# Peptides against a protein of PDB entry 5YCA: the designs that were tried, part 43

Target 1, 132 residues: chain A of PDB entry 5YCA
Amino acid sequence: RSLPAERNPLYKDDTLDHTPLIPKCRAQVIEFPDGPATFVRLKCTNPESKVPHFLMRMAKDSSISATSMFRSAFPKATQEEEDLEMRWIRDNLNPIEDKRVAGLWVPPADALALAKDYSMTPFINALLEASS

## One batch from the design tools (peptide; aimed at target 1 F32 R41 K99)

Design b2_p27_6_s4 (made by RFdiffusion4, then SolubleMPNN; from b2_p27_6, 18 letters changed)
Fold by OpenDDE base, seed 2:
Structure b2_p27_6_s4 (fold): chain B 132 residues (1-132), chain A 27 residues (1-27)
Amino acid sequence: as target 1 above (132 residues)
Amino acid sequence: REALVAALAAAGLPLPEESAARIEELL
């Protein structure tokens, strides 16, 4: 598959130690019609544009929003490029459907596979290890 | 606040209004 050409400069080095990012994560309880659910989020700011994106994890099953990852990694991507990537994820990985939330969510192993593709490994490791 | 709400929504959370009101406190 083809990914967008220009990547967020925040993700220039995929080999960095993730542990300093762990305390930067924040847990948030969201009230849904069927009860509360906890999410863990990590604010990721593009150092050039200063535009933030939030990476999201469902605390209970550790599902990660692939949509949030893509949008953070590729800030200049077109909607068509996003749609193509989301279709690829549906066809090749194991996405989870949750009627309460938007976007495409994937299990931890799939999230780490995407993180490698997007050069986001430290950030996803931190998000997965953070307390809820 | 509006920018943070939009960012979280874009990440996949259709945040209830009560949750949106607390975003700045939690971040």
Scores: peptide ipSAE 0.076, ipTM 0.672, DockQ to the pose 0.099
OpenDDE base, seeds 1, 3, 4, 5: peptide ipSAE 0.045, 0.075, 0.053, 0.047; ipTM 0.672, 0.673, 0.670, 0.662; seed 3 fails the geometry check

Design b2_p27_7 (made by RFdiffusion4)
Pose (drawn by RFdiffusion4):
Structure b2_p27_7 (pose): chain A 132 residues (1-132), chain P 27 residues (1-27)
Amino acid sequence: as target 1 above (132 residues)
Amino acid sequence: TEAEEIWEYVKANNTPEQIEGLEELYE
């Protein structure tokens, strides 16, 4: 499949061990109407533009926001490119919708498949292994 | 919509720092 032409330089090496990234993750409880949910997040900063994005994980089922991965991976992605990629995820992987949080959320195996596609493997490995 | 109401509830009951990562999903 086509993907945005440019990638976040933070992701120029998919093979680095992820041990140092785990402690950078944070668990956070967020209140919703019914009620609290726990998330794990990793702040990822583009080393060139310095623009940050958060990678998100839901602690209950370890679902990963594929939307958050995409937005961190491709700085100049158009809305059309994002729409195309979310359609591809729906058609080829196993996402879930949560009424409470927007975006496409995928199980760990699907998140890792996408991480390979986006060259984000060490970061997703760290997000998945972090304490909740 | 109901999704907008849930998001407004979340913003009213959490600090910006707490919801910072989730806020990007609504941008």

Design b2_p27_7_s1 (made by RFdiffusion4, then SolubleMPNN; from b2_p27_7 with T1S A3M K11R N13H E24Q)
Fold by OpenDDE base, seed 1:
Structure b2_p27_7_s1 (fold): chain B 132 residues (1-132), chain A 27 residues (1-27)
Amino acid sequence: as target 1 above (132 residues)
Amino acid sequence: SEMEEIWEYVRAHNTPEQIEGLEQLYE
């Protein structure tokens, strides 16, 4: 597959220690029509543009929003590039469908595979280890 | 759509702080 050419400079080093990022995560209980659900978010700010994106985890099953990862990693990507990557995820990984939330969500192992591709490993590790 | 209806409910029954970050996925 072809990933976008420009990546968020926040993710220039995939080998950094993730532990300092853990306390930066925030849990949030959200009321849905069928009851409350807890999410964990990590604010990721592009050091050049200063534009933030939030990486998102479902607390219950630790599913990670692949959509949030892609949009954070590739802030200049076109809609066509995003669609192409989402199709690849559907074809090659194990995304889940949840009627409550938009985008593609993937289990932890798949999230870490994507993190490697997007150079986001420390951030996804922190998001997965954070308490809810 | 069903998802749009659910999102409308979420926006109506939560504070902006409660749903921070999640709203980006509905764009």
Scores: peptide ipSAE 0.712, ipTM 0.952, DockQ to the pose 0.897
OpenDDE base, seeds 2, 3, 4, 5: peptide ipSAE 0.711, 0.711, 0.710, 0.710; ipTM 0.952, 0.952, 0.952, 0.952; seed 4 fails the geometry check

Design b2_p27_7_s2 (made by RFdiffusion4, then SolubleMPNN; from b2_p27_7, 10 letters changed)
Fold by OpenDDE base, seed 1:
Structure b2_p27_7_s2 (fold): chain B 132 residues (1-132), chain A 27 residues (1-27)
Amino acid sequence: as target 1 above (132 residues)
Amino acid sequence: SEFDEIRAYMLAHNTPEQIEGLLQLYE
């Protein structure tokens, strides 16, 4: 597969200590028609554009939004590039498509695999370790 | 901005239930 050429400079170093990011995560209860669900989110700000993006985890099963990861990692990606990556994820990682929330959600192991590809390992580690 | 573009995309491509959930996540 082909990932977008330009990556968010926030993710320039995949080896950073994730520990300081853990307390920056926030849990939130969201009301849905079928009942409440808790999510954990981590605000990630692009240091150049100063635009934030939120990485998202479902607290119950620790699923991570691969879509949120991609969009944060590749702020200048075309729709075609996103579509290609989402198709790759569907074909290779067996993601969950939840009717309540958009995007493709993947289990922790797959999230970490994507994190390595996107150079987001510290952020995903923190998101997974944060309490809900 | 990147965030605004993502929000716009969500609003254009998701069901009402998905939109409600996603908007809450980004608030």
Scores: peptide ipSAE 0.037, ipTM 0.614, DockQ to the pose 0.102
OpenDDE base, seeds 2, 3, 4, 5: peptide ipSAE 0.035, 0.032, 0.036, 0.022; ipTM 0.609, 0.578, 0.602, 0.531

Design b2_p27_7_s3 (made by RFdiffusion4, then SolubleMPNN; from b2_p27_7, 10 letters changed)
Fold by OpenDDE base, seed 1:
Structure b2_p27_7_s3 (fold): chain B 132 residues (1-132), chain A 27 residues (1-27)
Amino acid sequence: as target 1 above (132 residues)
Amino acid sequence: SEFDEIRAYMLAHNTPEQLEGLLELYE
């Protein structure tokens, strides 16, 4: 696969301590037709563009939105690049189908694999460790 | 602009009820 050439400078160092990010996460209950569900989110602001993205976790099964990760990591990615990456995830990882939510969601192990590829490990560790 | 793109994506893939909750996570 081919990842976009330009990455969000927020993720320049994949080895940072994730602990300070844990209390920055926020939980929210969302009502769906089949009942309520809790999500955990982490606000990630691009230091150059000042545009925020929210990384998202389903509290119940700890699924992480791969789509949110990709869009945060690669703010200048083309639609074709995103489509290619999402197809790669479907073919190589274990995405979860959930019609309630947009995007492609993956289990924690897959999220951490993607985090390594996108240089987002501290942020995903924090998101996974945060309470709901 | 990236946020707007995400919002557009969410609009295309969620019902209005689902979208309201999801948008609150991104706003």
Scores: peptide ipSAE 0.028, ipTM 0.592, DockQ to the pose 0.134
OpenDDE base, seeds 2, 3, 4, 5: peptide ipSAE 0.023, 0.023, 0.026, 0.024; ipTM 0.568, 0.589, 0.611, 0.570; seeds 2, 4 fail the geometry check

Design b2_p27_7_s4 (made by RFdiffusion4, then SolubleMPNN; from b2_p27_7, 8 letters changed)
Fold by OpenDDE base, seed 5:
Structure b2_p27_7_s4 (fold): chain B 132 residues (1-132), chain A 27 residues (1-27)
Amino acid sequence: as target 1 above (132 residues)
Amino acid sequence: SEMEEIWAYVKAHNSPETIEGLQQLYE
């Protein structure tokens, strides 16, 4: 597959120590029609554009939004590029569907695979290790 | 749509910080 050419400069170094990012994560309870659910989120701000994106994990099963990862990693991606990547994820990984939330969510192992591709490994590791 | 209904419910029952995070998923 072909990923967008320009990547968020926040993710210039995939080898960073993730531990300092752990306390920056926040757990929050979100009320849904069928009851509350806890999510863990990490605010990631593009240092160039100043646009923030929240990386999100469902606390219960540790699923992570691949959509938010992609949008954070590739700030200038077209909708077509996003659609192509989401289709690739559907075809090659193991996404799950949650009717309560939008986006494509993937299990931890898949999230880490994507993180490697997007150069986001420290951030996803932190998100996964943060308490809920 | 069903998703719009769910989103409306979530917005009505959550903090601005939560809404900000979720909103990015629905855009």
Scores: peptide ipSAE 0.066, ipTM 0.695, DockQ to the pose 0.879
OpenDDE base, seeds 1, 2, 3, 4: peptide ipSAE 0.040, 0.063, 0.041, 0.038; ipTM 0.641, 0.645, 0.639, 0.635

Design b2_p27_8 (made by RFdiffusion4)
Pose (drawn by RFdiffusion4):
Structure b2_p27_8 (pose): chain A 132 residues (1-132), chain P 27 residues (1-27)
Amino acid sequence: as target 1 above (132 residues)
Amino acid sequence: STLEDWFFDGDDEEMQEAALMLNALKE
């Protein structure tokens, strides 16, 4: 499938061990109407533009926001490109919708498949292994 | 859209605010 032409330089090496990234993750309880949910997050900063994005994980089922991965991976992505990629995820992987949180959320195996596509493997590995 | 941005890329307070506001808007 086509993907946005440019990638976040933070992701220039898919093979680095992830041990140092785990302690950079944070668990956070967020209140919703019914009620609290726990997330694990990793702040990822583009080393060139210095623009940050958070990678998100829901602690209950370890679902990963594919939307957050995409937005971190492709700085100049158009809305059309994002829409195309979310459609591809729906058609080829196993996402879930949560009424409470927007975006496409995928199980760990699907998150890792996408991480390979986006060259984000060490970061998703760290996000998945971090304490909740 | 802004609230979704806050939820995903916001600080602790912005994320929490956005969670409640987004769910209120859905109701």

Design b2_p27_8_s1 (made by RFdiffusion4, then SolubleMPNN; from b2_p27_8, 8 letters changed)
Fold by OpenDDE base, seed 1:
Formats: structure tokens, sequence, C-alpha cells
Structure b2_p27_8_s1 (fold): chain B 132 residues (1-132), chain A 27 residues (1-27)
């Protein structure tokens, strides 16, 4: 597959220690029609553009928003590029089915696979290890 | 969409509001 050409410089080093990022994650309870659900969010700011994006995890099953990952990693990507990647994820990984949330969400193992592709492993590790 | 942007990148209130609105649209 073809990923967007420009990647967020925040993710220039995939080997960084993730532990300092853990306390930067924040849990939030969201009320849905069928009941509450807790999400863990990690604010990721592009050091050049200063534009922030949040990475998101469902606390209970640790599903990660692939959409949030893609948009953070590739802030200049076109909608077509995003659609292409989301289709690739559907075809090659195991996205979950949850009508409550927007975008495409994947299990932890798939999230880590994507993190490697997007060079954002420390951030996903931190997001997965954060308490809720 | 704007709602999705609020869901992902909004403050606590905006995220909550976006979540409800998005669910209402899917119902």
Amino acid sequence: as target 1 above (132 residues)
Amino acid sequence: SELEDKFYNGNDKEMQEAALELNALKA
C-alpha cells in the first residue's frame, strides 16, 4: 500500500521510551444512549505546525482508533489517501464493529502493527498502558 | 466531518456533544 508522503515530525523516532507519555494520557467517560463508556486520550502536537491531534483508546477492550492514528501521523493526507488506508485495514487487519464511535477502530495488536507502519509505537504503547 | 473532528479533537464537552450527535445520526 501507499502511505502519504509527509509524516508528522512528532513521530521521527519510533524507538523512544514510551513511559514518559503514560501520565500524559487522560481518561474521559462519555455517555451514550446505551450507557457510559470510558475513553483514554493522548494529545499529540505536531512540533512544526503546532496542530494537535488526539489518539483514542476504548478503556474496556483497549481498541484503538486507527482513524485517529492516521490523521495524527499524516496531517496533510487527502481523503482519498485515508480511504485507501482504511480499506487496507479492513482487508488486512481485524477492525471491530462498534456503532457508537466514529472512524475505524482496531484491537491492540493491530494498533501496534499500524504504529510500526506509522512510526508511532511509543505513543500507542503509552496509550495502551495508561490507566482508566 | 466537523462532528468527527469534535469527537476526536474537541475538549471534554465537545467530545461528549459530538458523541451524542453522531449516535443520533446513526439511529
Scores: peptide ipSAE 0.613, ipTM 0.929, DockQ to the pose 0.847
OpenDDE base, seeds 2, 3, 4, 5: peptide ipSAE 0.611, 0.610, 0.613, 0.611; ipTM 0.928, 0.928, 0.929, 0.928

Design b2_p27_8_s2 (made by RFdiffusion4, then SolubleMPNN; from b2_p27_8, 9 letters changed)
Fold by OpenDDE base, seed 1:
Formats: structure tokens, sequence, C-alpha cells
Structure b2_p27_8_s2 (fold): chain B 132 residues (1-132), chain A 27 residues (1-27)
């Protein structure tokens, strides 16, 4: 697959300690028609553009939005590039089915695999370890 | 879409509103 060439400079070092990011995560209860669900969110700000993106985890099963990861990692990606990556995820990983949420969500192991590809490992580790 | 953008990048109120709106569209 072809990932976008330019990556968010926030993710320049995939080897950093994730623990300082844990307290930056925040849980939020979202009301859906069929009941509430808790999400853990991590605000990730591009240090150059100052544009923030939220990484998101569903607290209950620890599923993580691959869409949020991609959009944060690749701020200049085209819709075609995103579509290509989401198709790759569907074909090669194990995305969950949840009709309530937007985008493509994957289980923790898949999220960590994507994190390695996107150079986001500390952020995804923090998101997974944060309390809800 | 604007709703998806609000779901991902909005504040707490914006995310909540987007979640309900997205589900209303799917219903």
Amino acid sequence: as target 1 above (132 residues)
Amino acid sequence: SALEDAFYNGDDAEMQAAALALNALRA
C-alpha cells in the first residue's frame, strides 16, 4: 500500500515514552439512541500548523478509530489516499462493526500495528492504557 | 463531511451533537 508522503511532525519519533501522554487522555460519555457509550480521547496538535485532531478509543472494548489515526498522521492526505488505506485495513486487519460511530475502528492489536506504520506508537499506547 | 469532522475534532458538545446527528441520518 501507499501511505501519504508527508506525516504530521508530531509523530517524528515512534520510540518515545508513552506514559506522559496517559494523563492527557480524557473520557467522555456520548449518548446514542440505544444508550450511552464512553470514549477516551487524546488531543493531538500538529506542532507546525497548530491544528488539533483527537485520537479516540471506545472504552468498553478498547477499539480505536483508524480513521482518526490516519487523519492525524497525514494532514495533507487526499480523500483517495484515505479511501485506499481504509480498504487496506478492511482487507488485511480486523475492523469491528459498529453502526453508531463514524469511520473505521479496529481492535487494540490492529491499532498498534497501524501505529507502527504511522509512527504513532506512544500515542496509541497511552490511549489504550488511559482510564475511563 | 462536516458531521464526521465534528465527531472527530469537535469539543465535547460538538462531538455529542455530531454523534446524534450521524445516527439520525442512518436511522
Scores: peptide ipSAE 0.612, ipTM 0.927, DockQ to the pose 0.859
OpenDDE base, seeds 2, 3, 4, 5: peptide ipSAE 0.611, 0.611, 0.612, 0.612; ipTM 0.926, 0.926, 0.926, 0.927

Design b2_p27_8_s3 (made by RFdiffusion4, then SolubleMPNN; from b2_p27_8, 9 letters changed)
Fold by OpenDDE base, seed 1:
Structure b2_p27_8_s3 (fold): chain B 132 residues (1-132), chain A 27 residues (1-27)
Amino acid sequence: as target 1 above (132 residues)
Amino acid sequence: SQLVDDFYNGDDEAMQRAALELNALRE
């Protein structure tokens, strides 16, 4: 598949130690019509543009938003490029079904596979290991 | 959409508001 040409320079080094990022994650309880759910968020700021994007995990089952990953990794991507990648994820990975949340969410193993593709492994490891 | 943007990248209040509004639209 074809990923967008420009990647967030924050993710230039996929071998970075993830442990310093763990305490930067923040849990938040969100109220939904059928009850509360806890999310873990990690603020990721593009060092050049200074534009932040949040990576997001559902605390209970550790599902991670592939949408958040893609938008952070490829901040200049078109909607068509995002749609193409989300279709690829549906066809090749195992996205979950959750009507409460926006975007496409994947289990931890799939998130780590995407992290390798997007060069953001340290950030996903930190997000997965953070307490909630 | 703006709601999706707020859900992912808003502050705590904006995320909560977006979550409720997105769910209301799906019902």
Scores: peptide ipSAE 0.554, ipTM 0.914, DockQ to the pose 0.857
OpenDDE base, seeds 2, 3, 4, 5: peptide ipSAE 0.552, 0.551, 0.552, 0.552; ipTM 0.913, 0.913, 0.913, 0.914

Design b2_p27_8_s4 (made by RFdiffusion4, then SolubleMPNN; from b2_p27_8, 11 letters changed)
Fold by OpenDDE base, seed 2:
Structure b2_p27_8_s4 (fold): chain B 132 residues (1-132), chain A 27 residues (1-27)
Amino acid sequence: as target 1 above (132 residues)
Amino acid sequence: DELVDKFYNGNDEEMQRAALEINRLKE
């Protein structure tokens, strides 16, 4: 597959210690007709453009939004590039189905695989370890 | 898509509203 050429400079170093990011994560309870669900959010700001994107985890099963990861990692990606990557994820990984969320979500192991590809491992580790 | 944008990048209230609407549309 072909990932976008330009990556968010926030993710220039994939070897950073993730532990300082853990307390930056914030849990939010969302109310649904079937009951509440907790999501963990991590605000990631592009240091050059100053545009923020939130990474997202479902607290209960630790599923991570691949959509949030892609959009944060590749801020100048076209819709076609995103569609191509999401199709690749569907074909090669194990995305979940959940009527409560938008975009494409994957289990923790798949999220870490994507994180390596997108050079954002510390951020996904922090998101997974954060309390809810 | 405005709903997707609100779901991911909105404030707490915006995310809550977007989540409900997305849920409704998927029912």
Scores: peptide ipSAE 0.639, ipTM 0.940, DockQ to the pose 0.758
OpenDDE base, seeds 1, 3, 4, 5: peptide ipSAE 0.632, 0.637, 0.628, 0.635; ipTM 0.938, 0.939, 0.937, 0.939

## One batch from the design tools (peptide; aimed at target 1 Q28 M56 R100)

Design b2_p28_3 (made by RFdiffusion4)
Pose (drawn by RFdiffusion4):
Structure b2_p28_3 (pose): chain A 132 residues (1-132), chain P 28 residues (1-28)
Amino acid sequence: as target 1 above (132 residues)
Amino acid sequence: LSKELGELAATKPFTHPEAMALLEELDE
């Protein structure tokens, strides 16, 4: 599939061990109407533009926001490119919708498949292994 | 802030600028 032409330089090496990234993750309880949910997040900063994005994980089922991954991976992505990629995820992977949180959420295996596509493997590895 | 963020997250991903700002405020 086509993907946005440019990638976040933070992701120039998909093979680095992820041990140092785990302590950078943070668990956080967020209140919803029914009620609290726990998330794990990792703040990822583009080393060139210094623009940050969060990678998100839901602690209950370890679902990963594919939307968060995409937005972090491709700085100049158009809305059309994002729509195309979310459609591809729906058609080829196993996402979930949660009424409470927007975006496409995928199980760990699907998140790792996408991480390989986006060259984000060490970061998703760290997000998945971090304490909740 | 946590309730505000929870309500906002229903319509906007956590990568939305407002949602990120609320997350960072909650770290304070």

Design b2_p28_3_s1 (made by RFdiffusion4, then SolubleMPNN; from b2_p28_3, 10 letters changed)
Fold by OpenDDE base, seed 1:
Structure b2_p28_3_s1 (fold): chain B 132 residues (1-132), chain A 28 residues (1-28)
Amino acid sequence: as target 1 above (132 residues)
Amino acid sequence: LSKELGELLQTKTFNDPENEALLEQLEQ
């Protein structure tokens, strides 16, 4: 697969200590038609454009939004590039099907694999470790 | 707010910057 050429400069260093990001995560109980569910989110702001995106985790099974990861990592990606990546994820990883939420969500191991590809490992580690 | 966020998460633009205000309110 081919990822977009331009990556969010927030993710220039994949080796940063993730622990300072843990307390920046926020948990919230969200009401859905079939009942409540807790989510954990982390605000990630592009240091150049100042545009934020929220990384999202379902607290119960630690599923993480691959869509949010991609959009944060590649803010200038085309819809076609996103579609190609989402198809790749479906074909190569183990995304879950959850009709309550939009986007493609993946289990922790897959999220960390994507994080490596997108150079955002510290942020995903923090999101996974944060309390709910 | 919890219901509003639930509805937001059902949209394909749930993580767009335009929805920051709603997401930030949940941190209060």
Scores: peptide ipSAE 0.188, ipTM 0.771, DockQ to the pose 0.672
OpenDDE base, seeds 2, 3, 4, 5: peptide ipSAE 0.145, 0.141, 0.159, 0.185; ipTM 0.750, 0.750, 0.758, 0.772

Design b2_p28_3_s2 (made by RFdiffusion4, then SolubleMPNN; from b2_p28_3, 11 letters changed)
Fold by OpenDDE base, seed 4:
Structure b2_p28_3_s2 (fold): chain B 132 residues (1-132), chain A 28 residues (1-28)
Amino acid sequence: as target 1 above (132 residues)
Amino acid sequence: LSAELGELLRTHSFNHPRAAELLEQLEE
């Protein structure tokens, strides 16, 4: 598959120790029509543009928002590029659909596979290990 | 804030401008 050419410079080094990022994660109870659910979020600020993106994990089953990962990793991606990647995820990984929240959500193993592709491994490891 | 965020997330990503704004407010 073809990923966008320009990546968020925040993710320039995929080999960094993730442990310092763990305490930066925040748990959040969000109210939905069918009741509350806890998410863990990690604020990721592009060091050049200063635009923040939030990486998101469902606390209960540790599903990660692939959509948020993609948008954080590729801030200048077109909608067509995003659609292409989301189709790839549907065809090659094991995304889940949650009616409460938009986007594609993937289990931890798939999230780490994407993280490798997007050079986000430390951030996804931290997000997965953070307390909820 | 969390209720509004929940409603937004039904149709928008966490990185939608308003959702992001709410999350930033919840950081404090």
Scores: peptide ipSAE 0.226, ipTM 0.802, DockQ to the pose 0.820
OpenDDE base, seeds 1, 2, 3, 5: peptide ipSAE 0.221, 0.222, 0.221, 0.220; ipTM 0.799, 0.799, 0.801, 0.799

Design b2_p28_3_s3 (made by RFdiffusion4, then SolubleMPNN; from b2_p28_3, 11 letters changed)
Fold by OpenDDE base, seed 2:
Structure b2_p28_3_s3 (fold): chain B 132 residues (1-132), chain A 28 residues (1-28)
Amino acid sequence: as target 1 above (132 residues)
Amino acid sequence: LSAKLGELLRTHPATDPENAALLEQLEE
């Protein structure tokens, strides 16, 4: 696969300690037609563009939005590049399809694999460890 | 607000502008 060339400068160092990010996460009960579900979110602001993205975790099964990870990591990615990556995820990882939420969601192990590829490891670790 | 966010998440990835704006409100 071919990932986009330009990455969000927020993720310039994949080796940073994630623990300071844990208290930055926020849990929220969200109402859906079939009932409530708790999500954990982490606000990630691009230091250059100042555009925020929210990384998202389903609290119950710890599924993480791969789509959100990709869009945060690669703010200048084309739709074709995103489609290619999402296809790769479908073919190589174990994404889930939840009709309640859009995008491609992946289990924790897959999220960490993607985080390594996207240089987002501290942020995904924090998101996974945050209380719900 | 919670219900609105649920509906937005159903139709848009979490980082789409509509969801981002609503999530920003939740941060306040």
Scores: peptide ipSAE 0.368, ipTM 0.861, DockQ to the pose 0.798
OpenDDE base, seeds 1, 3, 4, 5: peptide ipSAE 0.366, 0.361, 0.362, 0.366; ipTM 0.861, 0.858, 0.857, 0.861

Design b2_p28_3_s4 (made by RFdiffusion4, then SolubleMPNN; from b2_p28_3, 11 letters changed)
Fold by OpenDDE base, seed 5:
Structure b2_p28_3_s4 (fold): chain B 132 residues (1-132), chain A 28 residues (1-28)
Amino acid sequence: as target 1 above (132 residues)
Amino acid sequence: LSRELGELLRTHTFNHPENAELLEKLEE
């Protein structure tokens, strides 16, 4: 597959220690029609554009929004590029289905695989280790 | 803000520019 050429400079170094990011995560109980669910978020600010994106995890099963990862990693990507990547994820990984939320969500192992591809490993590790 | 965040999750629009103000409120 082909990923967008320009990546968020926030993710220039995939080898950084993730532990300082853990306390920056925030848990939030969200009320849905069928009941409450807790989500964990991590604010990721592009140091160049100063535009923030949030990475998102479902606390219960630790599913991560691949959509949010992609949009954060590739802020200048086209919709077509996103669609192609999401299709690749569907074909090659194990996305889950949750009718309560939009976007493509993947289990922790898949999230870490994507993190490696997107150079986001410290951020996804922190998001996964954060308490809820 | 939980209700508002729920809507953002339901549409996956929490990272859209038009929701930047709401996102900043969530971090405060």
Scores: peptide ipSAE 0.439, ipTM 0.859, DockQ to the pose 0.537
OpenDDE base, seeds 1, 2, 3, 4: peptide ipSAE 0.436, 0.425, 0.433, 0.428; ipTM 0.859, 0.854, 0.857, 0.854

Design b2_p28_4 (made by RFdiffusion4)
Pose (drawn by RFdiffusion4):
Structure b2_p28_4 (pose): chain A 132 residues (1-132), chain P 28 residues (1-28)
Amino acid sequence: as target 1 above (132 residues)
Amino acid sequence: SLEDEQLDAMFEHFDPDRISELSSKMLS
C-alpha cells in the first residue's frame, strides 16, 4: 500500500533495543462518564521539527491507537492519506472502536505489524511492555 | 468534529480533562 512519502526522523532505525524507552512511558488514569480508564503513553519528539506526538495504549486490553502511530510516523500526512490508511487497517487488520476514545485501536499483534510498516518497532515494543 | 478535537487532545496535547469533556459530549 502507498504511505506518506516522508517519515519522522525519530524512526530511522527499526532495530534498536527498546529497553531504554520503557521508563519513558507513563501510565495515566483518565475519567470518563462511566468512569475511569487507564492508558499508557509515550511522548515521541521529532528530532528535527521538535513537534511531539503521543503514542497511546489502553491498559485494559493493551489496544494501541493506530491513529496515534500514524500521526507520529508521518509528519506531512494529508487527511486523504490518513483516511486511506485507516480504511486499509479496517480492511486488513482487526481494529476496535471504543465509544469513549476516538481513533482506530488495534491489538498488540496488529500494532506490531503496523510498527514494522512505519519503522516504529522499538517504540511500540516499549509501549507494550511498560507498566500500566 | 468532536472526534478530531479528542484526537488532538490525546495525541498532540495529552490533556486528560479535555479528553473527558469531549468524551462526555460524544456520548450525550

Design b2_p28_4_s1 (made by RFdiffusion4, then SolubleMPNN; from b2_p28_4, 13 letters changed)
Fold by OpenDDE base, seed 3:
Structure b2_p28_4_s1 (fold): chain B 132 residues (1-132), chain A 28 residues (1-28)
Amino acid sequence: as target 1 above (132 residues)
Amino acid sequence: SLDEEMLEALIVHDDPERVSELAEKRLS
């Protein structure tokens, strides 16, 4: 696979302490036809463009939206690049099947693997540790 | 932050245009 060349400068240092990010997370209940579900989100603002993206976690099983991770990490990615990465995730990781939500969601271990690839480890650690 | 409608537009419908529309009204 080939990841986009330009990455969000927010993720320039993958070794930062994640603990200060934990209180930045917010939980929210969403009503679905089959009942409510809680999500945890973390606002990630590109320091250059000032455009925010929200990383998303399902509270129940801690699955993380890989799509949200990719879009945050690679703000100038083409749709073709995104499609390629999502196919790679589907073929190499363990995506969760949930008809209620869009995007490709992965379990915590896979999310952390992607975080390493995208240089987002502190942010995903914080998202996973935040209360719901 | 995003409210429920904005969050649904993003994670349920994958509708970035709708999110942007709502953001202009609710985040400004």
Scores: peptide ipSAE 0.027, ipTM 0.540, DockQ to the pose 0.076
OpenDDE base, seeds 1, 2, 4, 5: peptide ipSAE 0.027, 0.025, 0.026, 0.026; ipTM 0.581, 0.580, 0.571, 0.588; seed 1 fails the geometry check

